# Peptides against a protein of PDB entry 3C66, part 134

Target 1, 189 residues: chain A of PDB entry 3C66
Amino acid sequence: KSWANLFEKNDFFFRYKFYLEITAYTRGSDEQHLKWSGLVESKVRLLVMKLEVLAGIKIAHPFTKPFESSYCCPTEDDYEMIQDKYGSHKTETALNALKLVTDENKEEESIKDAPKAYLSTMYIGLDFNIENKKEKVDIHIPCTEFVNLCRSFNEDYGDHKVFNLALRFVKGYDLPDEVFDENEKRPSK

## One batch from the design tools (peptide; made by RFdiffusion4, then SolubleMPNN)

Design b2_p25_2_s2 (from b2_p25_2, 7 letters changed)
Fold by OpenDDE base, seed 3:
Structure b2_p25_2_s2 (fold): chain B 189 residues (1-189), chain A 25 residues (1-25)
Amino acid sequence: as target 1 above (189 residues)
Amino acid sequence: KLFEGEPFLTTNPKLENIPFVFTLL
């Protein structure tokens, strides 16, 4: 397949057993989120480069298109719940307690002026060097360095009441429903 | 071989961080 075909949505979320999810969260304005998520997205390639040089990592391939969502987020507890539950098929159903903002409902009076949490999620497909022995793969350092790099860009990004960044390691069968089309069956365990 | 664990790193101080350390089984 050509390089262009490697990044087609249809194959990417079936290609790898493991994914690294990178989610930028903003409880604030769309403008605040655009700046924050755009910064995070701009740094993903640096994380990929740091992962690729690790002996335990065979492949680290970014999916270059972010997934965007937003929720009505009246409280700090709702914002915590979003950050806890998002990014895993096992837990994402808890988000049904919140109002998802859509193009169809965004002009409703109860939604238009409501506090919102914005989410932008990037995915990295991972393939590991599987040796016959028990191997320990440690990617904690590059992940921590990435988070610190993003947050250190502006002091405002240190305010966890507004801006957050999360990295989640997810198995292909536990990817969020957002990555699949309605007619696609998620990978089996 | 399965990776055990679900590593999670967040900037939210209220959420638990799980180290990005994988054991190949």
Scores: peptide ipSAE 0.644, ipTM 0.899, DockQ to the pose 0.794
Fold by OpenDDE base, seed 1:
Structure b2_p25_2_s2 (fold): chain B 189 residues (1-189), chain A 25 residues (1-25)
Amino acid sequence: as target 1 above (189 residues)
Amino acid sequence: KLFEGEPFLTTNPKLENIPFVFTLL
């Protein structure tokens, strides 16, 4: 059964209490981002495999498609803000200060030649084995190994002014608005 | 509570990393 047929988008983001967000950032060209995000995406399955074997993890399920967005990003401070604020409903409203690039506006002179930050975000739904009262679940090692694996693939990906990678642990009620359809209500706390 | 906080790992040296260590309570 292909992973693509297992979950409707809407069911996936309501199914789990916890999600791991993996975001590839590029402040550069679309070609640079395509290579970087494609690499990161190709490695997500390895992270899932490492999570699934942990005793504290009951389920680690990737959503099959990335979420993609891009912003006009004139400054390095704007790029830092994107990386700080993106991926949480609590903070994503700060991104409204930036111009989102859309199919409708991408040809505008003020946008076309402007520096851009590209984002590709992968989601992993997590379910934990709660029965063992005293077990610490440490996923730091597999997450760090994943980041190192992606960055070590090409020396260019060491340039944090252009390429970044972030992993965020998010509760279902604090997922970004992008994962929900306009008519969907966020999961309650 | 399963976890207090929001673990965060980033390659950006300007942003703080928060370890992905969960204490099941």
Scores: peptide ipSAE 0.645, ipTM 0.901, DockQ to the pose 0.728
Fold by OpenDDE base, seed 5:
Structure b2_p25_2_s2 (fold): chain B 189 residues (1-189), chain A 25 residues (1-25)
Amino acid sequence: as target 1 above (189 residues)
Amino acid sequence: KLFEGEPFLTTNPKLENIPFVFTLL
């Protein structure tokens, strides 16, 4: 079955028990974020290739479209909170304390000129080789190499006050609400 | 077979990193 047919949103987030989330964060301009997120997105395929060759990984399939969001982010503490709470259904409700930027509100004076945090999130569906009883799967090395590759591209991407990158391992039942349509039921445990 | 833990890697020095090591129980 071609990879292309796996990229329909509705099947992808129900197909796997486990997901790797890759989020690029920018507290700055939309132009800064576009450059940073575009770089991160361009490197995801290299991470997939490194994951697929690991004996403990049966399948690593990227979802081809990023999820985009932005929040009013007046403080460094708000930016830390976004990075801590985003990417898990258990914790994402904390983000309700922040103003989400939407197409409907982006031109409001209180939002237009406010400091913003931009988020671009990529997903990789994971299937593991479970046949061997006590296999440790270590994906820390390829994940660390991926982060270092993205940050080493430009010296500006070393400034953690502006640019951040996070990887989160999430179970399908704990995916953020953004990946499901309003009429879709979240996967059970 | 439970994957224990919620592995997390971040470039933010204020947040704790949790290693991406899974034990198949």
Scores: peptide ipSAE 0.646, ipTM 0.899, DockQ to the pose 0.771
Fold by OpenDDE base, seed 4:
Structure b2_p25_2_s2 (fold): chain B 189 residues (1-189), chain A 25 residues (1-25)
Amino acid sequence: as target 1 above (189 residues)
Amino acid sequence: KLFEGEPFLTTNPKLENIPFVFTLL
């Protein structure tokens, strides 16, 4: 089976029970976000390598393409809400209070010049080795190392008012709507 | 089954971090 078939979007988000979601956030310019997200994306492979060597992890498989979204983000509280609510189907409905920037609305005067939060999200599918019912899998170290690696690249990336990075552990049935096509049904619990 | 929480790590100091430690049951 060719590696190419493993990268079909439709199979990836149904293949694993668990996903590590990595989101780069920028409240600033598109140019700032492109630099930040591009850096984060460039380091995801290093995180995968660190996860793959853990005894409790059978597979860590990255999805190749980021998901990109942007919201009108007039306040720091809105930016906090985005970071709290994004990345889970249970909570993403709270983002309906914010104006999603689309190709259709981006040229509207109320949106064009508005402060924006940009999001780029990467996914890693996880399969665990369940040998013992009481096995603790600790991935906190590699995740923390990854965050530190991204933030240490430039001093500007330490400014949490502009740049943020989040890692979320998500179950397949709780993946955001954006990962599924309109005709796709969410994985069942 | 993975029964412990929803691990979350963020650089935002206002949001709570939940350790990426899983108990596999």
Scores: peptide ipSAE 0.645, ipTM 0.899, DockQ to the pose 0.755

Design b2_p25_2_s3 (from b2_p25_2, 7 letters changed)
Fold by OpenDDE base, seed 1:
Structure b2_p25_2_s3 (fold): chain B 189 residues (1-189), chain A 25 residues (1-25)
Amino acid sequence: as target 1 above (189 residues)
Amino acid sequence: KLFEGEPFLTTNPKLENKPFVFTLL
């Protein structure tokens, strides 16, 4: 089955119990974000390959498209809050304190010239081999290698005031609202 | 329980990193 046929959006976020979220953050220009997020996205396949060969991982499937969002981000504290709260349904409501940039509001004078944080999020669905009762699955190494690979591409990506990268391990019931359509019910616990 | 914790890796030095180590139970 081609990867392409697995990517009906609605089935992907219900298929797995566990997801790895990869978010590229940029507090800067849209051009800076496009370069950074594009780089991160280009490396996700390498992470998948490293995950697939781990004995404890049965399946690692990337969702093919990033989720894009942007917020008015006037302060470094707002940028920290975005990075802390984003990517979990439990915490994402804190982002309601920030102005989400939309196609409808982007031309407003208060938004147009405001500092922005851009987010691009990639998802990997994970299925684990449960057969051996006492196996530790350690994905820290491949995740760290992935982060280092992205950041080492350009020295500018070392500036954490502008560029950040986060990986979050999330349960299906705790996925952000953005992955579900308005009429979809979250997976049960 | 298949997994305890919320593993998190970030490049932001102000945020806590949590190891990606899963204990399958």
Scores: peptide ipSAE 0.639, ipTM 0.898, DockQ to the pose 0.756
Fold by OpenDDE base, seed 3:
Structure b2_p25_2_s3 (fold): chain B 189 residues (1-189), chain A 25 residues (1-25)
Amino acid sequence: as target 1 above (189 residues)
Amino acid sequence: KLFEGEPFLTTNPKLENKPFVFTLL
C-alpha cells in the first residue's frame, strides 16, 4: 500500500484498539480558532515522535486530517460541558442539548450572532507492546509537554475562557460518531 | 491487554485530569 493510502480515512478508525484524541477548543471567533487549531495541529508530529520512542508504544500513527465542528455556546458552562462530553461515544449524546452549527443553519439569525465554540480534533492510533508481563506505560510526560508547548506559544492561549486543549485516550469502540461514515459500523468491544 | 482507564488531560481547570498511565496486562 502506498504511504498515501495510510493517510486516507479508509480503515484508520478500525485499525487500532486505542486512540489518542487531541482537541483544540476555542470560544471566540473563527479567526482565533484557525490560529489556535493550526498551531496545535502543527505540533502533533512532535508528540508522535515522543510517543514512538516509549518502550510500551509499538506504533503512534497520526490521522492527518482534523475533524471540525462548532456549537452555539452561550455560556461558560456550555463550554465546559462541550469539553467534558466531546470525544467519547458514551458521552457525546450530551452535546445534543446544544445547537450544532451546520452549513444549513449557520445563516439563521439565532445562530449567526450566537457565541460559538469551535473544535478541531486530531487522532493518533496507538499500538502497544503487549508482553506476557505486567508493564507500565506512562505517556503523561509527553502529553503534558505537548500541552505546555502549545500553550506557551502565545500568552493568549493561557486564557482557558477562550482557548483550551484536551487530550483523551479512547478505545476504538468508544470513538465519536464523527469518525465513521453513515454506512460504517463502529468497532465492537 | 491494556488496563481499562480513561486518561484525560485538559487545560480547563474545572475538569478533572486523569493521568496517562496504562498497565499492560
Scores: peptide ipSAE 0.641, ipTM 0.900, DockQ to the pose 0.769
Fold by OpenDDE base, seed 5:
Structure b2_p25_2_s3 (fold): chain B 189 residues (1-189), chain A 25 residues (1-25)
Amino acid sequence: as target 1 above (189 residues)
Amino acid sequence: KLFEGEPFLTTNPKLENKPFVFTLL
């Protein structure tokens, strides 16, 4: 089956039990975010290739479309909270304390000139080789190498006050609401 | 099948990193 048919949104977030989320964060301009997120996105294929060769991983399939969001982010503590709470259904309700920027509200005076945090999130669906009753899978090395590769591209990406990168391992039933359409039922445990 | 752990890697020094090591049961 062609990889192209796997990129239809309709079943990707139901196909796997496990997902790796890769989020690029920017507290700054939209131009800064476009450069940073574009760099991170360009490196995802290298991470996939490193994951696919691990004995414990049967399949690593990237979803090709990033999920984009932005919040009004007046403080460094708000930016920390976004990075802590985003990417899990269990914790994402904490983001309701922040103003989500939308096409409808972006021109409001209180939002237009406000400091913003931008988020771009890439997803990798994971299937594991489970031959034994207890299998330990270690993906720490390829994930750390990926982060270092992105941050080493430009010295500016070392400024954690502006640019951040996070990887989160998530179960399908704990994916953020943003990946599902309004009429889609979240996967059960 | 129990998945133990919540692996999390971040560049933010204020947030705790959790190793990307997990056991599939």
Scores: peptide ipSAE 0.641, ipTM 0.899, DockQ to the pose 0.801
Fold by OpenDDE base, seed 4:
Structure b2_p25_2_s3 (fold): chain B 189 residues (1-189), chain A 25 residues (1-25)
Amino acid sequence: as target 1 above (189 residues)
Amino acid sequence: KLFEGEPFLTTNPKLENKPFVFTLL
């Protein structure tokens, strides 16, 4: 079966019990974010390769498209909140305190000139080798190497006031609402 | 059952990093 058939959106977010979320954050211009997120996205395949060779991981499959969002982000504290709360259904409701930028509202004066945080999120579906009775799977090393690889590409990406990168491990039932269509039911526990 | 915890790695120095160590149960 072609790899293309594995990546139909609707099947991907129901296929795995566990996901690794990779989010590139930018508090700056859209152009800055496009460069940063594009770099991060270009390196995800290297992370997948490092995960696949781990004895505890049976499958690491990347979703092919990023999820993109942006928020009005007037303060550094708002930017911290976005980075803390984004990527989990349990916590994403805290983002309702911020103005989501949409195609319908982006030209409003209060939004157009406002500082923004841009987000691009990549997903990796994970299946684990439970049978191997390996009590522990450690993916900290490959995740840290990935973060370091992205940040070391340009000195500007070291500025955490502008550029951030986060990796979050989530269960399928706790994926953000953005990954599901309006007619899709969230996976049960 | 695989997971106790919510592993989190961030470049933001103000946020707590949680190790990406999974206990396979």
Scores: peptide ipSAE 0.641, ipTM 0.901, DockQ to the pose 0.770; fails the geometry check

Design b2_p25_2_s4 (from b2_p25_2, 7 letters changed)
Fold by OpenDDE base, seed 3:
Structure b2_p25_2_s4 (fold): chain B 189 residues (1-189), chain A 25 residues (1-25)
Amino acid sequence: as target 1 above (189 residues)
Amino acid sequence: KEFEGEPFLTTNPKLENKPFVFTLL
């Protein structure tokens, strides 16, 4: 199977029971976000490589296309809420209190000049070498090293008021709605 | 098989980090 067939969206979000979500957040300009998200994206392959060599991880497959969204984000509390609630189907409904920026509304005066939070999210599908026994898996080290690598690249990325990075471990049935097409049924528990 | 834990790592100091240590059931 060619590498190209692995990147077809079609079955990626149904193929794995578990996903690692990597979200780059920027409360600032689109230019700031492009630089930050591009950096994070460039390092994901290093994280994958570190995950693949861990005992208990059988497969770590990145989805190559980022998911991009932006919200009107007038306050620091809104920015905190976005970072807390995004990335899980259980909690993402809280984001309905914020104005999602779309191609249809981006030119509205109330949105055009509003402070924005930009999000770029990448997914890694995980398959584990699960024996029939209860197994403890520890991926804390490679995830922490990844975050530190991204933040240490530029001093500006240390400013958590502007730039943030989050990693979330998510079950396939709890993936955000954004990963599914309108006609796709969410994986069952 | 179920997963116990809610691993979460963030650079935001206002949010609680949960270590990426989890149990597969």
Scores: peptide ipSAE 0.636, ipTM 0.911, DockQ to the pose 0.818
Fold by OpenDDE base, seed 1:
Structure b2_p25_2_s4 (fold): chain B 189 residues (1-189), chain A 25 residues (1-25)
Amino acid sequence: as target 1 above (189 residues)
Amino acid sequence: KEFEGEPFLTTNPKLENKPFVFTLL
């Protein structure tokens, strides 16, 4: 079955109990973000391949498209807050203190020339092989190798004031609101 | 199946990394 036929958006975020979120952050220009996020996206398949061969992982399926957002980000503290709070329904409400950039507001003088943080988020749905009552699954090595691979591509991506990369492991009921349509109910616990 | 922990890996030195080691109960 082609990946394309399995990933209706609405089914993907209900199909798995667990997700790995991969977010590329850029506090800079749209051009900088396009290059950085494009690089990260290009490497996600390598991470999936490393996850699929782990005995504890039954399925690792990437969602095909990134989720994109941007915020007015006047300070480094705002940029830290975005990186700390984004990617979990429990914490994402803290981002309401920041101005979300939209197609409707992007041309406003106060937004157009303001410093921005750009976000591109890729999702991997995970299913685990749990045969025994207490299995430890360690995905730290593949995830660390992935981060190192992305950052080592260009020296500029070592500047954490501009470029960041985060991986977050979340439960389906704690996915960000952005993955659901307005009429969809998030998964229950 | 209870998942203990909130694994988090970041390149931001100001944020704490939490290992991607979890016990599935």
Scores: peptide ipSAE 0.632, ipTM 0.908, DockQ to the pose 0.795
Fold by OpenDDE base, seed 2:
Structure b2_p25_2_s4 (fold): chain B 189 residues (1-189), chain A 25 residues (1-25)
Amino acid sequence: as target 1 above (189 residues)
Amino acid sequence: KEFEGEPFLTTNPKLENKPFVFTLL
């Protein structure tokens, strides 16, 4: 399928065994998050380009739409917990201890005025050029460069109390539930 | 094909970073 066909959800989350998950976190205003996540999103293409040229990577395909979520986040510890637990099916259930902000509840007084953590998550599907040999794939450099690029864009993005960025290498069967439709079955191991 | 490790990079200084170096088996 052409790159154009990857812009639709379709089978994207079933197509690859491995994904790079990129999450922009903001504990602050929606406006702050929009700027931060928008910046991160704008740089994902550069990361893809850097990944594609690595000998061990056959394919790096971005899913073009971010997944948006927000939680009531009253404490810094809650914000840390979100950053630790989000992005993996194994750990995402810990987020059930927090109030997910939805269109249905966002106007509730207890939610409206609460501190929030905003999350924007992007995915890159990875196919590796695994020859029959044990190959070491090192994507540390491009990932670190990407993080540094995002954080260096504005001094404010250095404040980890407000802005964070995480990259997680996720197996297809460990993808968060958010990437699947209600009728879709999670990929098996 | 087994993938060892859980590469994780975060800007949060309280969370452990795990380098994006992995061996594909």
Scores: peptide ipSAE 0.637, ipTM 0.911, DockQ to the pose 0.779
Fold by OpenDDE base, seed 5:
Formats: C-alpha cells, sequence, structure tokens
Structure b2_p25_2_s4 (fold): chain B 189 residues (1-189), chain A 25 residues (1-25)
C-alpha cells in the first residue's frame, strides 16, 4: 500500500498504540504563528528519519496534516496551563476554562482584540520492535536535537513568552478528542 | 503491554521535562 493511502485520517489514530505529538505554540499574532508552525512542520521529516533508524522503533509514520486551534490567552499563567494540559485526554478538560476561538466567534469584540495562543500539532504514529520481554527505548536525543534545530533557526524563537515547542508521548486511548470525528469511538486500553 | 512513564519535552522553563525514555512491558 502506498504511503499516500496511510495518510488518510480514517484509520491513522486507530492504527498505532503509541503516538508522538509535536505542538508549536505562539502567544502573539497569527503571522508569527504561521512562520513558527511552518518552520516546525518543515523539520518533522528530519525527526521521522532519526526515529526510523533507532533499533527499538519499527516504524515512525507522520500524519501529514496539522491540527490547529487557538484560545483567548489573557495571561502568562493561561499560556502555561495550555502548554501543560493540551495533548492528553486525561488533562484537556482543563482547557474548557479558556475560550476557544472558532470561525463563528472570531469577530466578537471580546475575542477579536484579545491576546491569543495559537497551537499547531503534528502526530507521528509509532510501532516498536519488541524482541525482549522488557525493552527500553530512548528517543530523548533525536527529540532534543529536533527542538534545538527549530529554536536555533531564528533568535526570536528563543523567546518562551511568545514561542514554544513541546513533544508529548501518548497512548492511543489518551489522544485528544480533536483527532476523532464526532461519531468515532476512542480506542480502548 | 504496559508503558511506564509520561515523556514530555517543552521549551517552557516553568514546566518540568520528563525524559523520552520508556519501557515497553
Amino acid sequence: as target 1 above (189 residues)
Amino acid sequence: KEFEGEPFLTTNPKLENKPFVFTLL
């Protein structure tokens, strides 16, 4: 089956037991976010290549489309909370305290001029080579190198008050609700 | 197969990083 057929949304979030989430955060303008997220997205293929050569990884498969969201983010504490709570079904309910920006509400006066946090999230499905009963996999090096590569591209991306990058390892049953359609049932443990 | 740990890497200095080292059981 061609790689192209594997990028269909329909089974990607059910296909793997484990996922790596890569989220670019911007507390600033939409233009700032477009540049930052576009840079991060352009480097994901380099991370995939580094993951695929690890002995413990059988396959690292990127989902080609980012998930995009934005929240009203009036404080630095709200921005910290978004970065702490986003990306896991266990914790994402904390985001209900913030106003999600939608196409329906973006022109409201209280939202239009409000400070915003923008999020763009890329997913990598992971399958592991399990030869032994207990196998330790270490992906810290390639993940750290990826983060450093993105942040070193421009000095502005060092300002953690505006730009952030996070990587989260999640189980398929703990993926955020955003990856599933309304009629899809979350994977079981 | 149990997975131990919640690996998390962030550029935000206020949040704790958890190593991307995990054991597949």
Scores: peptide ipSAE 0.637, ipTM 0.910, DockQ to the pose 0.811

Design b2_p25_3_s1 (from b2_p25_3, 9 letters changed)
Fold by OpenDDE base, seed 2:
Structure b2_p25_3_s1 (fold): chain B 189 residues (1-189), chain A 25 residues (1-25)
Amino acid sequence: as target 1 above (189 residues)
Amino acid sequence: VESYGFLKADGNGNILEEDWNILLD
């Protein structure tokens, strides 16, 4: 398969054993989220660059399209729960306690006017080249460096009650359901 | 313990939470 095909959905979420998820969170307006998530998305390439130069990483390939979702988020605790539980199949079921906003329900009065948490998630597929199994690949280093690069972000995004960024290291079998089509079977452990 | 990694930051890049335990087997 061509490298170009890896940037399309294709088998991207089956190709790698490990993934890095970058999620921009916004509890506010859709406009706020568009600006915030757009900024985060624009910086993902910097993370990829940092990952690519790490000796233990053979491949770092971004999935080019973000995954978008939003939830009715009436409380700050709900927002914390979203940030804690999202991005892992083993924990995402906790989000069922919240109302997922869909095209079918977004016009309902109870949803339309409700406080919302918006999520935009970028995925990077990771392939490691560890010659010595005893060698630890500190993937957190480029992640921390990425966050440090994000310090140049606008101060307007400094309110953690509104804007957050999370990076999650996930195995393929623990990817969120959103990355798979209905006809696709999740990778096994 | 399964491998995991998590980093949460605010919009200014301040790290709020960080926990990494990645096992590459």
Scores: peptide ipSAE 0.507, ipTM 0.924, DockQ to the pose 0.701
Fold by OpenDDE base, seed 4:
Order: C-alpha cells, then structure tokens, then sequence
Structure b2_p25_3_s1 (fold): chain B 189 residues (1-189), chain A 25 residues (1-25)
C-alpha cells in the first residue's frame, strides 16, 4: 500500500504518541528555499527506512505533505530564535514576536521586500515497541545519518546563516498549531 | 524526565546543536 493512502490527513496527528519533525530553514529567497527544502524532502524516505530498522521502533510513517511557513526575519538573532522555538507548542508562542507572512499580508510594503526565513517541515509518526518504561531508543543515530545524507557539495548550502536543517522529537500534545485545523482539539497529555 | 530530542545542522552536514533524551514510558 502506498503511504499516501495509509493516512487521512485529519487523524495523522492524533494517531501517534510521538513524532519526528524535519524542518528545512532558509533565510534568503524563496528560490533558495525551494531548492534546499526540495533536497531535504527528497531524503526523508531514507530517514524513514533507517527508523523502521532501528531497535524499538515498530512503525515510522511519514506525512505526505510538507508544512510551509515564512516569517519576516530582519536579524540573524531572529533567525536563531525561529530555529530554537519552532516545532513545539510549548515554545512556538515566542514566534508571535515576528511577523508571520500570510496570503493577506504578503503584498504589504513592509513585508514584500523584507528579509524572510522560510520553513518547510515534514512529519514522521512513530510507534514504539515499548517493553519497559526505561527503554532508550537511539533515534539520534538515524537522525545524524540523515543530516549526512542531506549534505550538499554545493558551497551555497554550507552557509549556516542561510541554510539549516533541524530534527525535533516531540509528543503529539506538543505538536505545532499548524498541524491542526481551527476546529480540532489538540491532543491532551 | 520527559523525552525530548533536537538536532540542528548546516547544509554541509555539520552538527551545530544536539540534545537527546529519549526515554519511552
């Protein structure tokens, strides 16, 4: 069965207790981000394959579509804040200090030509073979391998002030608001 | 302690930040 047919969008973010988030960050042009995020997204299937064979992981299911967002990002410190705070409901409220770019505001003079940070986020739902509460799963290993797979020999992608990649392990109740519809209730602890 | 994990890297695969503590209950 194709992964595309395995999940209805509406229940994917309620189905798992744990998720792995893969976010491509670009502080630059939309064209730069399209190339960078496309590279990262093209490798996610390889991460899934590595997760599936990791001891303690029962299921690793990718969500089929990336989530896209962009912020006005006038400073390098703002870019660091985005990368630190994004991907967790507990911390994402800090991003309210920045201007989210929307279809309604993108043509405003103060936003149109402003420096921007672009984000593309892929989600993987995780199910574990938990035998004991003290079971450690070395998710960092396939994540590190994934970072190496995303390595570009293009010097342009080597500028950490422009291009970055982050992986975040979160619980379902701590997923970003972007994954839920306005009428959906966030999973409880 | 609640399970958490974070890894940040550049486009050359250099790890810039990493913190992992995955304990499943």
Amino acid sequence: as target 1 above (189 residues)
Amino acid sequence: VESYGFLKADGNGNILEEDWNILLD
Scores: peptide ipSAE 0.705, ipTM 0.954, DockQ to the pose 0.795
Fold by OpenDDE base, seed 3:
Structure b2_p25_3_s1 (fold): chain B 189 residues (1-189), chain A 25 residues (1-25)
Amino acid sequence: as target 1 above (189 residues)
Amino acid sequence: VESYGFLKADGNGNILEEDWNILLD
């Protein structure tokens, strides 16, 4: 399938055994997050290009729609927890301790005025050239290069207490629940 | 050991956390 066919959610999250997640984090305003996540998202195509030419990678296909979520985040420790636990089904249950902001609850006074962490996540499906042997793939190289590309010398993004990004390599069965519809079953091992 | 990878950085491009072990069979 062409990349164009991956712009819509279909079988994308069932097609690959492995995925790379790119998440932009903002503990601040929605306006701050829009600018930060937009910067990160605008560079994902460059990461894909680097992945495609990496030895051992056969295919790197981006899902072009970002997944967006926000949590009430009253403390710095909560923000660290979000960044540590998000992006894996194994660990995301820890986030149940935080209040997820939804369209249904966003107007509640306790949520409306609360400090928030915003998340925008891009997904890349990966297929590898593995020929009946264990292969080590240096995915960290293009990921580090991507971080360098996302560098901002603007003081507005210089506060690590507000703006961060993360890359996570996960298996399909360990994708976050957000990528599946209620009627879909997550892949098995 | 299962394959895993994680990288966290700030807006200045400083690596805050990194752990990679990608072994595919």
Scores: peptide ipSAE 0.707, ipTM 0.954, DockQ to the pose 0.780
Fold by OpenDDE base, seed 5:
Structure b2_p25_3_s1 (fold): chain B 189 residues (1-189), chain A 25 residues (1-25)
Amino acid sequence: as target 1 above (189 residues)
Amino acid sequence: VESYGFLKADGNGNILEEDWNILLD
């Protein structure tokens, strides 16, 4: 399929065996999250460029639209759980213990005034030049470089209780439910 | 063991957590 299809959902989440997820986390206001996630999202193209030239990577294709979600997050432990469990189908069921904020419920008093964790997630589809099972691809290197690119000299962003960034490497069958429509079946192993 | 990779950092670029075990077929 054409490169143009990467700007639309279509079959993007069925096309690759492996994906890299980049998630910006904010436990605070929507305004704080907008600024933080905007900074992270603006750097994703640089991560793609680094992945494209990494030995063993054949293709690194970004899905251009971020996925947005938010949860009622009353405690620091809840925020830690979100950051630990989000981004994998195997672990995301733990998030069912938290209240997902939706357009339908956001005006409810119990949700409107509650502390919230905001998430913005970008996806990169990966294809590898695998010659043998002994071939290692050092994906952690460009990921660490990306963290450095996203660093702010604003002291406010240094509060790990408020602002964090995570990168997760997953297989297509372990993608979060958010990337699939109700009528779509997730990839099998 | 299944393939996995995870990196968490704060907004100043400090790595808080990192665990990588990528297995390619």
Scores: peptide ipSAE 0.718, ipTM 0.957, DockQ to the pose 0.719; fails the geometry check

